# Peptides against a protein of PDB entry 6MBK: the designs that were tried, part 43

Target 1, 240 residues: chain A of PDB entry 6MBK
Amino acid sequence: GFEMVNFKEEGFGLRATRDIKAEELFLWVPRKLLMTVESAKNSVLGPLYSQDRILQAMGNIALAFHLLCERASPNSFWQPYIQTLPSEYDTPLYFEEDEVRYLQSTQAIHDVFSQYKNTARQYAYFYKVIQTHPHANKLPLKDSFTYEDYRWAVSSVMTRQNQIPTEDGSRVTLALIPLWDMCNHTNGLITTGYNLEDDRCECVALQDFRAGEQIYIFYGTRSNAEFVIHSGFFFDNNSH

## One batch from the design tools (peptide; aimed at target 1 T159)

Design b2_p17_5 (made by RFdiffusion4)
Pose (drawn by RFdiffusion4):
Order: C-alpha cells, then sequence, then structure tokens
Structure b2_p17_5 (pose): chain A 240 residues (1-240), chain P 17 residues (1-17)
C-alpha cells in the first residue's frame, strides 16, 4: 500500500499506492523488529552496559551504541534497518559555525551549545572507555570509533526515537521503530499507538491519502526550536 | 476511538547527560 520516495522537502518518505482512508489501520510493526534498550542490553554491548553507569542511566545513549554496534556487525538482525537509515542529518551538530552564528541572542542557541558540548564530552568519554576498559575489548567499536560515528548515532536516535511500553506494560522504554519511522511530519493529531495485545506498533491514517500522495504522521506537539535541535528540521506553520 | 485503546507512541526530546 505504499512505496519509498525521495521527496525534495522532507527527504525519503512513504507514498500511498492506493487510496487510504482517514482512521484506516495501514501500518503495523511487531516488537521483534524494534531496536530497544532491552535489545541493547542483550546484544554484544551487554558487557559494557552492565559496567558503565552512563549507559545504565541514559537509554538514549544506549540506543546510539546499540545502533553503532549492530552497524559494525555484518550479520546483525537489524542490518536491513541500518542500511536504509540516512548517512547525514540536519541536527545542529552538522551546522557550520556561521550557520549557528545566526542564532546568537536567541532563546534557542543555549540548547545548541549544550547539545554540542554533551555530544563531544560523550564521544571523548566513551572513546577512552572503549580503548582501555576490558569490558569493551570485544566490542566491534574497538577497531574504529570516530566522532563522525557518534554524531551519526546520536543524531539517528534523537531524530527517530520513541517511547513505548515495556513488553509487560508496566514500564516505558525507548525504541527505534523501523519502516514506520520513515513517515514525515505534518500538522494533526497523534494516530500511532502501541498495541499490547498484538505486541506491535499500529498507525492509523491521520487523514485521507490518495494514491500518489505522501503519507504523513503527526510527530507531536513540539516547538520549532525542538524540531530544529532534536529532529533536524523547521516546520512552517507549526500550530504548536 | 483507536487512541482510547492504544498507548500513544511519543517522540521525546534528546536527554542530556
Amino acid sequence: as target 1 above (240 residues)
Amino acid sequence: SFMDSRIPVLRPNWAYW
């Protein structure tokens, strides 16, 4: 019912190959396909996760390393997902100095500075941990772990991650949701929820989509400052 | 509605360490 298309404005997204009515359940993704903090713990990253206090406290950082470890694993279950991810992003981590300079004197620039400093500190910290701590000597990242790798990973997580209930429903966790996460954003209401009975992520159409029209979802009630800093885009006519 | 029976999937902002 849909195909991947490279749109000028949003980059790659989903386009309808048939008419899709509003409120139609047109997309579902089972839990098995998701990359989660739990799958990160049970992966080759597990030994380091158990020893490193930062990875235990910061599931988003755990997902970035999970993404990097699987990217460096030729036989990873998630290789189909990793190979279709973007190689670059428009998060401020990628901006030139003069591009950030336009934000001087604004409310938003402080968070740009924090993002930069936090990412650089994390990279330097984990570079040292991977190169010296025994619990990381069997990681794929020992051979090569560049700043570009880390910038890409955290950018992949911050622009795509989601909160989902745990398999039991009593807690929440962070996850990457393949296929569905290729939908771009438009104004509207959240129409994606987690179905605990079928144990899958389900998405109903936000609006009618004719064949040939791009399929959009509503990401959330986020400001343009949040969209730029954490999602890497500015949304014209953001009603929120 | 559909969302009455489903737990919303939310996109959080990046948390800084």

Design b2_p17_5_s1 (made by RFdiffusion4, then SolubleMPNN; from b2_p17_5, 8 letters changed)
Fold by OpenDDE base, seed 3:
Structure b2_p17_5_s1 (fold): chain B 240 residues (1-240), chain A 17 residues (1-17)
Amino acid sequence: as target 1 above (240 residues)
Amino acid sequence: SFMDRHIPVLHPVGQLS
């Protein structure tokens, strides 16, 4: 019902290959295909995760390291997805001096500086952990962990992380949703939900789309200021 | 409606426009 296309102005997105009606279920992604905090725990990162309090407390950082480990693994199930991700982002962590100076006219500058400081501190902490912790020796990033790697992974998660229920529906966790996150944004209503019975993300069409039209979804009401302020950091209620 | 039977999937911070 759809295909990935490079659009002139929007970049990569999804295009309908047939007529799709409003409220039609056109896209679904089973839990087993998602990159989640749980899949991170079940990966090569699992032993380190079980012994590091920051990874346990901050699901977004766990996802960032999961993304780095899978990127460094040539046989990773998620390689096709990871290869579709941008190599660079227009997030504050990539701002040049002139862009930062421009933000000095706003209150957002304090949040940007906080993000820089926090990200640098996290990198320094995990650099030491990767160099010294016994369970880090098996990580594919052991000898290749730069600030640029960490910045990319954090920015990837910040721009693409989603909240989904745990398998039992008792809590909320974080996930990257392959294929679904290729849809570009438009104004509207949330049309993506999690089906616990079938254990999958389900997306219904926001409106009628004709064959050949780009398919848009609504990510939610988020301002650029909110993105900067929250910096994608989210403390998870993971068990220690 | 569809969403009456689903738990909403939300992007917590959104993307820069």
Scores: peptide ipSAE 0.244, ipTM 0.775, DockQ to the pose 0.375
OpenDDE base, seeds 1, 2, 4, 5: peptide ipSAE 0.203, 0.273, 0.187, 0.268; ipTM 0.761, 0.794, 0.753, 0.803; seeds 1, 2, 5 fail the geometry check

Design b2_p17_5_s2 (made by RFdiffusion4, then SolubleMPNN; from b2_p17_5, 9 letters changed)
Fold by OpenDDE base, seed 1:
Structure b2_p17_5_s2 (fold): chain B 240 residues (1-240), chain A 17 residues (1-17)
Amino acid sequence: as target 1 above (240 residues)
Amino acid sequence: SFMDRLVPVLHPVGELV
């Protein structure tokens, strides 16, 4: 055990319901439960994906659109997962003027501006695609595609996307990993891998957790600047 | 170790181009 809990300061996270030992396999997520570029191709987005070069070239954008389509679909399998996602993020796309001014003193400012510009350009492009492309007519978001929608989806993907192997292990693909991505971040080692034999993500405990403690994972070796740009937070003891 | 038999799941730094 674990359970999903809304923590006051950290939002949704996982809490241990029993003592969990370090290196114990406590969580696994089968491929069929993941939101992947492949599941995007197999969804209502598939026809548009097959004809749009940007969706084909940028798996993260494909995931963002997949997320938006599923959010707009009342009968989506992923509705329970999507409902657990934050409505807003601490990513640069949500920064207020004062936060941007603070970043002007850092090397990250150029990346922030680039992200703003790229996201705005992508939105403008896809707004036109959704309005004009024949295969966009079936998308549940056709009549409701705002910049705020796109900003949210992009930020969701930026903060939660993972690389996993394809089914045959020959390539990597992008995935959102429901339930697992509810674990909040701490410093440590990567304790999540993909088991190709069982076709599932597997997570072992980073440390001992007692019953009632929040379960944390390490997202990877990133600089504080990279965490801000991609995850929206700093970690002072990031020694990697 | 756990990781010896698994492909690491990476949380990539994605650039929005």
Scores: peptide ipSAE 0.061, ipTM 0.700, DockQ to the pose 0.904
OpenDDE base, seeds 2, 3, 4, 5: peptide ipSAE 0.057, 0.054, 0.049, 0.146; ipTM 0.701, 0.694, 0.688, 0.751; seed 5 fails the geometry check

Design b2_p17_5_s3 (made by RFdiffusion4, then SolubleMPNN; from b2_p17_5, 9 letters changed)
Fold by OpenDDE base, seed 2:
Structure b2_p17_5_s3 (fold): chain B 240 residues (1-240), chain A 17 residues (1-17)
Amino acid sequence: as target 1 above (240 residues)
Amino acid sequence: SFMDRHVPVLHPVGQLS
C-alpha cells in the first residue's frame, strides 16, 4: 500500500501505491522490529546497562548507545533502518557559530547552552565508562567513540523517540519505530496507537490519500523535541 | 474510534536536566 521515496525537499518519506482511505490501517510495526530500551538491554549493551545507573535512568541515552552499537555492527538487523536516518540534523547540537551568535539575542540561547553542556558532560562520562568498564570491552564502540558519534545518536533519538507501552502494558518505555518514522509530519491528530493484543504499533490514515500521494502523519510535539533533549534525570559525573 | 481502543504512541517532549 506504500513505498519509500526520497523526496527532494522533505527527504525520505512514504508514498501511497494505492488509494488509502481516512482511518484505514495502512501501517503496522511489530514490537520485534522496534529499537527499544528492552532491545538495548537484550543486546551487547545489556551487561553495561545492568551496571550503569545513567543508562538505567535515562532511556533516551540507552537508545542512543543502542543505536550506535547497532550502527557499528555490520550484521545488525536494524542496518536498513539506520541507513535511512539523516547523517546530520538541524538541531541545536549542529548549529554553526553564526547561528549560535544569532541566538544570543534570544531567550533560546540558555536552552541551547544547556543542551550543549549536558551533551558534553554525558559524552565525557560515557567516554570514561567505555574506556574503563569491564563490560564495555565487547562494545563495538570500544576503540571508536567520538563526540560526533554521540551527537548524532542523541540527535537521532531526540527527534525520533516515542513512548510505547511495555509488553505487559504496565509501564511506558521508549522506542524508535522503523518504517513508521519515515512518514513526514503534518498538522493533525495522533493516528498512531499501540495494539497490546497483537503487540504492534498501528497507524491509521489521517486523511484520504490517492495513489501516488505522499503519506503524512502527525507525530505530535516533534518540533519541540528538536530543541530539547528528553531527559528525566541527570546524574553528576561523580555518580560512580 | 481507533484511538479509543489503542494506547497512544506519543513523541515525548524533551526536558532540560
Scores: peptide ipSAE 0.185, ipTM 0.759, DockQ to the pose 0.565
OpenDDE base, seeds 1, 3, 4, 5: peptide ipSAE 0.134, 0.179, 0.130, 0.162; ipTM 0.730, 0.752, 0.738, 0.749

Design b2_p17_5_s4 (made by RFdiffusion4, then SolubleMPNN; from b2_p17_5, 9 letters changed)
Fold by OpenDDE base, seed 3:
Structure b2_p17_5_s4 (fold): chain B 240 residues (1-240), chain A 17 residues (1-17)
Amino acid sequence: as target 1 above (240 residues)
Amino acid sequence: SFMDRHVPVLHPLGQLA
């Protein structure tokens, strides 16, 4: 048992409602509840996806457009999840001039400039596609596709995307994992795996948690520079 | 172990390009 809580310093996270033991399976999410490249292909975006080479080649952009289409759909299955996402991020795409100047003393500045340039180019390309492509006329974002929308969707995917196996286990695909991605990060070992037999993501506890304690997970090995670029923060206890 | 029977779920770095 766990619950969503707003923690004073960390923001939203998960809190244990009972004692949880190390290696206990406390959280699972079936494939049907995930936002994936496959669910994007099976959505209103599917016809455009089948005709656009960039959407086909870049699963993260496909997820960004899937997120935008579902956000613009009042009856979307994922509305409860989408409403839990931040409206803005502390990622480089949201940096003010002074924050960019601070990074000029680091190697991260080259990655920031690349991200700005690539995101702007992608937006310009897809703005034209949304305005001119016949299959784009059915998209709920047809008349409301702004740079701010695209920046938000790209940042949401960048901070929350995960690799999972395809249904047959033959390849890797990208997914957003509702509920699970509410866990805040700590240093440790990977304790989330995909169960192909039951077709679900499974998370076991990294350590013992008592009732009332925040539940942390380890997202993976990343440098502080990578956290700034991809997650918008430094992790002081990061050994890398 | 648990992970010996599962495909790891990894939070990859976002592609900049």
Scores: peptide ipSAE 0.228, ipTM 0.794, DockQ to the pose 0.855
OpenDDE base, seeds 1, 2, 4, 5: peptide ipSAE 0.251, 0.219, 0.023, 0.216; ipTM 0.807, 0.790, 0.583, 0.792; seed 1 fails the geometry check

Design b2_p17_6 (made by RFdiffusion4)
Pose (drawn by RFdiffusion4):
Structure b2_p17_6 (pose): chain A 240 residues (1-240), chain P 17 residues (1-17)
Amino acid sequence: as target 1 above (240 residues)
Amino acid sequence: MQHWEPVDFEPLLEWAE
C-alpha cells in the first residue's frame, strides 16, 4: 500500500499506492523488528553495558552504541534497517560555525551549545573506554570508532527514537521502529500507538491519503526549536 | 532533514514482512 520516495522537502518518505482512508490501520510493526535498550543489553554490547554506568543510565546513548555495533556486524539481524538509514542529518551537530552564528542572542542557541559539548564529551569518554577497558575489547568498535560514527549514531537516535511500553506493559523503554519511522511529519494528532495484545506498533491514517500522496504522521506537539535541535528540521506553520 | 547516499529499500520491505 505504499512505496519509498525521495521527496525534495522531507527527504525519503512513504507514498500511498492506493487510497487510504482516515483512521485506517495501514501500518504495523511487530516488536521483534525494533531495536530497543533490551536488545542492546543482550547484544555484543552487553558486556560493556553491564560495566559502564553511563550506558545503564542513558538508554538513548545505549541505543546509539547498539546502532553502531550492529552497523559494524556483517550478519546483524537489523542490517536491512541500518542499510536504509540516512548517512547524514541536519541536526545542529552538522552545522557550519557560521550557520550556528545566526542563532546568537536567541533562546535556542544555549541548547545547541549543550548538544555539541555533550556529544564531544561522550565521544571522547567512550573512545577511551573502548580502547582500554577489557569489557569492550570484543566490541566491533575497537577496530574503528570515529567522531563521525558517534555523531551519526546520536543523530540517528535523536531524530528517530520513541518511547514504548516494555513487553510486560509495566515500564517504558526507548526504541527504534523500522519502516514506520520513514514517515515524515505534518500537523495533526498522534495516531500511532503500541498494541500490547498483538505486541506491535500500529499506525492509523492521520487523514485521507489518495494514491500518489505522501503519507504523513504527527510527530508530537514539539516546538520548532525542538524540531531543529533534536529532529533536524524546521516546520513551517507549526501550530504548537 | 535526513540525507541518503544511493540506497535500496527492497531488503527492508521484504524483511519487515

Design b2_p17_6_s1 (made by RFdiffusion4, then SolubleMPNN; from b2_p17_6, 7 letters changed)
Fold by OpenDDE base, seed 3:
Structure b2_p17_6_s1 (fold): chain B 240 residues (1-240), chain A 17 residues (1-17)
Amino acid sequence: as target 1 above (240 residues)
Amino acid sequence: MEHYEERDFSPLFEWAK
């Protein structure tokens, strides 16, 4: 059906190994392979999660710490996935002074400064928690928790998090979807959903793909400003 | 939604390891 390939201009992506027809289910990812708030609760982070109100209230931060803990664990199930993640991102947290100056003329500047302030405050808070909380002593990041680590994890989650249903379908939770999120993006219709009956993420082909062609997916309709802030990219055909 | 040939992520995840 498909293979992982490093493309010259676009980086890692998926390439079809056979002809795929539009609307064909070509990729599915069962819940057990996802990095979720639930898997964070069931990991080494679980005891701290159970006693920290911010981790409990903010699923994105819980995922960020889950990602950091698993990255620091040599035997983590998700090591193959984590190794495919970028080391840096084009999110505002990585912007240089000139890039920030450019954004000062846009409506995005308020969100950029807010993100800087919030991320700095969160890091300061959790640095203290990791140094002093009893349940943080066994975390693999105990002696190595830098702002660069936190910035990377937050940016990874910000650009890749997805809403999926809980197992009973009564609520939504957050998840990182391995391999699926390596698909490069195009404009079009959303063709990814969750099948509760089979308890898996499902992706159907947006269009016909011939053997040897790169497979593209659509992440959703958002403004260029929102893409810059939350996804690190924009479409030229979208409104500014 | 038409179902023809399907691919599970699990085998490819192991391949990418």
Scores: peptide ipSAE 0.034, ipTM 0.577, DockQ to the pose 0.054
OpenDDE base, seeds 1, 2, 4, 5: peptide ipSAE 0.026, 0.027, 0.025, 0.017; ipTM 0.563, 0.555, 0.560, 0.515

Design b2_p17_6_s2 (made by RFdiffusion4, then SolubleMPNN; from b2_p17_6, 8 letters changed)
Fold by OpenDDE base, seed 2:
Structure b2_p17_6_s2 (fold): chain B 240 residues (1-240), chain A 17 residues (1-17)
Amino acid sequence: as target 1 above (240 residues)
Amino acid sequence: MEHFEETDFSPLFEWVK
């Protein structure tokens, strides 16, 4: 019912190949295709995850490391997805001096500085962990873990993470959703969800689309510009 | 039941090649 198209102004998106009605379920992505905290735990990162309290407490960081490990793995199932990810992001971690100076006149500067400091501290922590922890020896990033790598992974997760239920539906976890990221989004009602019975992410059409029209979706809890500025990988002491 | 097509990586894989 749809095809991927590179739209000149908006980049990659979906185009309807047939008429799609409002509220029609036209797109779904099974859990097995997702990069999740669970898949991170089941990967080469699993042993380290089981021993590091920060990875356990912060699913977004777990996803960031999962992303880095898979990126460093030539045979990763997610290579096609990872290759579609931007090399840089419009996140505070990538702000130039002029952008930071501009923000000095706003309250956002405190959040930016906090993100910088927190990310730097996290990197320093995990750099040491990767260098010294026995369970880190098998990680493909063992000898290639730079701040740039970490900044990229963190920013990737910040901008692309989605909340989904755990397999048993008992709690919420985080996921990166391949193909989902190829959809151009609009603001509006959340028309995305998760079907636990079929164990898949689901997207329903916001409106009627005719064959040949671009399909817009709403990512739901996916980060937007404001969220990116104010959301950081902050360690929540209350999560312990 | 309305028949829906399951999304897979096929379009993505072709694009990345």
Scores: peptide ipSAE 0.024, ipTM 0.535, DockQ to the pose 0.065
OpenDDE base, seeds 1, 3, 4, 5: peptide ipSAE 0.019, 0.024, 0.020, 0.023; ipTM 0.510, 0.552, 0.518, 0.529; seeds 4, 5 fail the geometry check

Design b2_p17_6_s3 (made by RFdiffusion4, then SolubleMPNN; from b2_p17_6, 7 letters changed)
Fold by OpenDDE base, seed 3:
Structure b2_p17_6_s3 (fold): chain B 240 residues (1-240), chain A 17 residues (1-17)
Amino acid sequence: as target 1 above (240 residues)
Amino acid sequence: MMHFEETDFTPLFEWVE
């Protein structure tokens, strides 16, 4: 198996508790344990989701609000997962003035300013929705929805969202994958996919790991045009 | 935790009108 460990240089990660062979299925996460757009629709957020066009059109925002609602719910099933998430991120929304100034000389500055503008607009919109919409009255965040909350949720989703198939495999949806997303990154091939027959996310070992070694996975390459962090998920039974 | 280069961010939250 494996265990969660705080590594001095890399922060939290997974450590092997036994020898794991390359291509061995060592980690799987059933759909019922994932935070998905579907679980958001089936939560306390569901009534609002059904009436708000932006939540319906933007699954990433739906996940952000799902994350905020579950964080504000003491009895949430996902509390143990949420407690493992960083309180702050190294994303553009957390950049200091000097970091932004440094980026002004780069092509990335346009994307940074776009993120700031879009996030601010979204917050302003949803602040009004939460204050005025009838279905927002039952949300646990009703009286505690700050920009800092929204920034955190957006950054959490931005860094951790994945595309997975719907239950019938006909479409893709967005998901946060607890425990799996604790693995640190290394160069290699994507060894994570979705097994539709067993309805679970599956991860096979990239290489041999000995007992006591940190387990690394490859999350894939990201482009600025992609809305999903972990592009290249296989929807078959982990066959490359 | 996931490690990407600082510049490997995607503007995932575009405003849709």
Scores: peptide ipSAE 0.036, ipTM 0.592, DockQ to the pose 0.032
OpenDDE base, seeds 1, 2, 4, 5: peptide ipSAE 0.030, 0.025, 0.039, 0.034; ipTM 0.603, 0.571, 0.616, 0.600; seed 4 fails the geometry check

Design b2_p17_6_s4 (made by RFdiffusion4, then SolubleMPNN; from b2_p17_6, 7 letters changed)
Fold by OpenDDE base, seed 3:
Structure b2_p17_6_s4 (fold): chain B 240 residues (1-240), chain A 17 residues (1-17)
Amino acid sequence: as target 1 above (240 residues)
Amino acid sequence: MEHFEETDFTPLFEWVE
């Protein structure tokens, strides 16, 4: 077992409550607990999703709106998860003027300004959609959709979205993985995948952990070219 | 009010330093 703990230097993480051996399956998250594009389609957002081409084309934006709708819903199943999310992020969308000025001397400034511009455009578009579209009238965020809300939601998604298989394994979709994304990062091999037979995300221990030790995982390689932060592996049903 | 063009939606990604 494990427990959520606030570590002094690393912040929130998972601590082992018993000895865990390397390669032991210590954490699994069934599909029904994930926030996915599919759960967004099946939520209060579903009617709008079915009518908006951008939500349909951009799964990350669909997740951002799903996150906002669930945050605004007091009885949401995901309230305990949403309450664990940071209120602010170290993403470019939260950079202060001095940080942006420093980056002006670097090649990174183009990407920062592009992200600002794109996020502002998206917000302006969806603000209009929420105010005018008939299916937006039932959204809990209709009268409280600010840029700060949108900035938070897209930053939450860009830092936490994962690629998982669809239920039939024929395609990939995007998901937020509660509890799993609370593990702190270390160097190593990816030990997280998706088990299609049991329809769950699975994480095996990278190394031995003793009771009382913090559990670390490797999230995989992150790049500015990738729209999915955590690349898992699909467990082939090698029923050997 | 800057009219943002509704046609250019670059997917969101994490900034990696």
Scores: peptide ipSAE 0.039, ipTM 0.630, DockQ to the pose 0.022
OpenDDE base, seeds 1, 2, 4, 5: peptide ipSAE 0.019, 0.021, 0.023, 0.027; ipTM 0.571, 0.593, 0.570, 0.614; seed 4 fails the geometry check

Design b2_p17_7 (made by RFdiffusion4)
Pose (drawn by RFdiffusion4):
Structure b2_p17_7 (pose): chain A 240 residues (1-240), chain P 17 residues (1-17)
Amino acid sequence: as target 1 above (240 residues)
Amino acid sequence: SARVIPVWTDEQIAKFR
């Protein structure tokens, strides 16, 4: 019912190959396909996750390393997902100095500075941990772990991650949801939820989509400052 | 920075199924 298309404005997204009515359940993704903090713990990253206090406290960082470890694993279950991810992003981590200079004197620039400093600190910290700590000597990253790797990983996570209930429903966790996460954003209401009975992520159409029209979802009631800093885009006519 | 994905209710599931 859909195909991948490279749109000028949003980059790659989903386009309808048939008419899709509003409120139609048109997309579902089972839990097995998701990359989660739990799958990160049970992966080759597990030994380091158990020893490093930062990875235990910060599931988003745990997901970034999970993404890097699997990217460096030729036989990873998630290789189909990793190979279709973007190689670059428009998060401010990628901006030139003069591009960030336009934000001087604004409310938003402080968070740009924090993002930069946090990412650089994290890279330097984990570079040392990986190169010296025994619990990381079997990681794929010991051979090569560049700043570009880390910038890509945290950018991938911040622009795509989601909260989902745990498999039991009593807690929440962070996850990457393949296929569905290729939908771009438009104004509207959240129409994506987690189905605990079928144990899958389900998405109903936000609006009618004719064959040939791009399929959009509503990401959330975020400001443009949040969209630029964490999602890497500015949304014209953001009603929120 | 993660998106929030709610859990479906039974009523909501019945509506689109």

Design b2_p17_7_s1 (made by RFdiffusion4, then SolubleMPNN; from b2_p17_7, 5 letters changed)
Fold by OpenDDE base, seed 5:
Structure b2_p17_7_s1 (fold): chain B 240 residues (1-240), chain A 17 residues (1-17)
Amino acid sequence: as target 1 above (240 residues)
Amino acid sequence: SARVIPVWTAEELARVR
């Protein structure tokens, strides 16, 4: 019903190969295909995760390191997904000097500086951990862990992380959702939920799409929003 | 694709010692 296409202005996106009706379930992604905190724990990062309080406390950082480890692994299942990710982002960590200067007159500057400072501090901390911790020896990033790597991974997670239920539905965890997150943004309502019975992320069409049209979704507060359990969907208009 | 110009809250940017 759709195909991945590299659009000139938007980058990679999804294009309909047939007519799709509004509210039609056109896309689903099983949990096994997601990059989650659990998959991070079950990866080469697992031993270090079990010993580092920061990785345990901050799922977003765990996902960032999961991305870095998988990117450095040629045989990673997620290589096709990782290769579609941008090499740079329009996040504060990538702001140019002129952009920062422009923001100096705004309240946003404090958040930008805080993000820079905290990210740098995190990098310094984990650089030391990777250099000294026994469980870091097997990490593919052991000999090559730069700030640029960390900045990229953090920005990737920042722009693409989602809250989903754990497998038993008892808690909320963080996940990157391959294929689904290739949909570019438009104004509308959140049309994505998580089906615990089938253990998959589900997306219904925001509107009618004709064959050949790009399929857009509404991100909303994607990084902070929870998916409705049991095929439920959020219909919140949180465009920022 | 990626969300444009996201900003993490102070809580999301929790301090690392």
Scores: peptide ipSAE 0.051, ipTM 0.740, DockQ to the pose 0.073
OpenDDE base, seeds 1, 2, 3, 4: peptide ipSAE 0.035, 0.039, 0.037, 0.033; ipTM 0.677, 0.713, 0.713, 0.622; seeds 1, 3 fail the geometry check

Design b2_p17_7_s2 (made by RFdiffusion4, then SolubleMPNN; from b2_p17_7, 6 letters changed)
Fold by OpenDDE base, seed 3:
Structure b2_p17_7_s2 (fold): chain B 240 residues (1-240), chain A 17 residues (1-17)
Amino acid sequence: as target 1 above (240 residues)
Amino acid sequence: SARVIPVWSEEELARVR
C-alpha cells in the first residue's frame, strides 16, 4: 500500500500506492522488527550491558550502543534500516561556532552547553569501558569508537526514540521503529499506538490519501518519547 | 525522513562519573 520515495525538500518519505482512507490501519511493525533495549540486551552488547550500571540505568544510551554495534556488523538484521539513517544531524552536538555564538544571547545556550558537557563525559566514560572491560573485547566497535561515532548514535536515538510497552504491558521501554519513522511530519493528531494483543506498533491514516500522494503523520515537536509523555500515548488504541 | 529536532531532558542527559 506504500513505497519509500526521496521527495524534494523533504528527503525520504512514504508514498501511497493505492487509495488509503482516514483511520485505516495502513502500517504496522511487529516487536521483533524493532530496535529496543531488550534487543540490545539480547545482542553482542548483552554481556557488557549486564555489567555496566549506566547502560542498565539509561535505555537511550543502551540504544545508542545497540545502533553502533549493529552498524559495525555486516550481517546485522537492521542493516537496511541503519543505511536509511542520516550521517549527520541538526542537533546541538553538530552546531558550528557561529551557531553557538548566535545562541549565547538566549536561554537555549544553557541547554546546548549541558548537552555538550554530558555527552563528552559519557563518551570519556565509555571509551575507557570499551578499552578495559573484558566484555567489550568482542564488540565490533572495539577498535573503532570515536566521539563522532558516539555523537551520531546519540543524535540518532535523540531524534527517533519512542516509548512502547514491555511485552507484559507493565512498564514502558524505548524503541526505534523501522519503516514507520520514515514518514514525514504534518500538523494533526497522533495516530500511532501499540497493540499488545498482536504485539506490534500500529499507525492509522491521519486523513485520506490518494494513490501517488505522500503519507504524513504527526509526531510532535519533541523526541517521540518526550512527546508521548506530554501529549499521551494510547496502548492498544491507535485511532486518536 | 525530515525529523523534528528534539533536545534531551536533564534526566536523559544524566551525568556520568
Scores: peptide ipSAE 0.246, ipTM 0.830, DockQ to the pose 0.036
OpenDDE base, seeds 1, 2, 4, 5: peptide ipSAE 0.021, 0.174, 0.027, 0.215; ipTM 0.624, 0.752, 0.631, 0.810

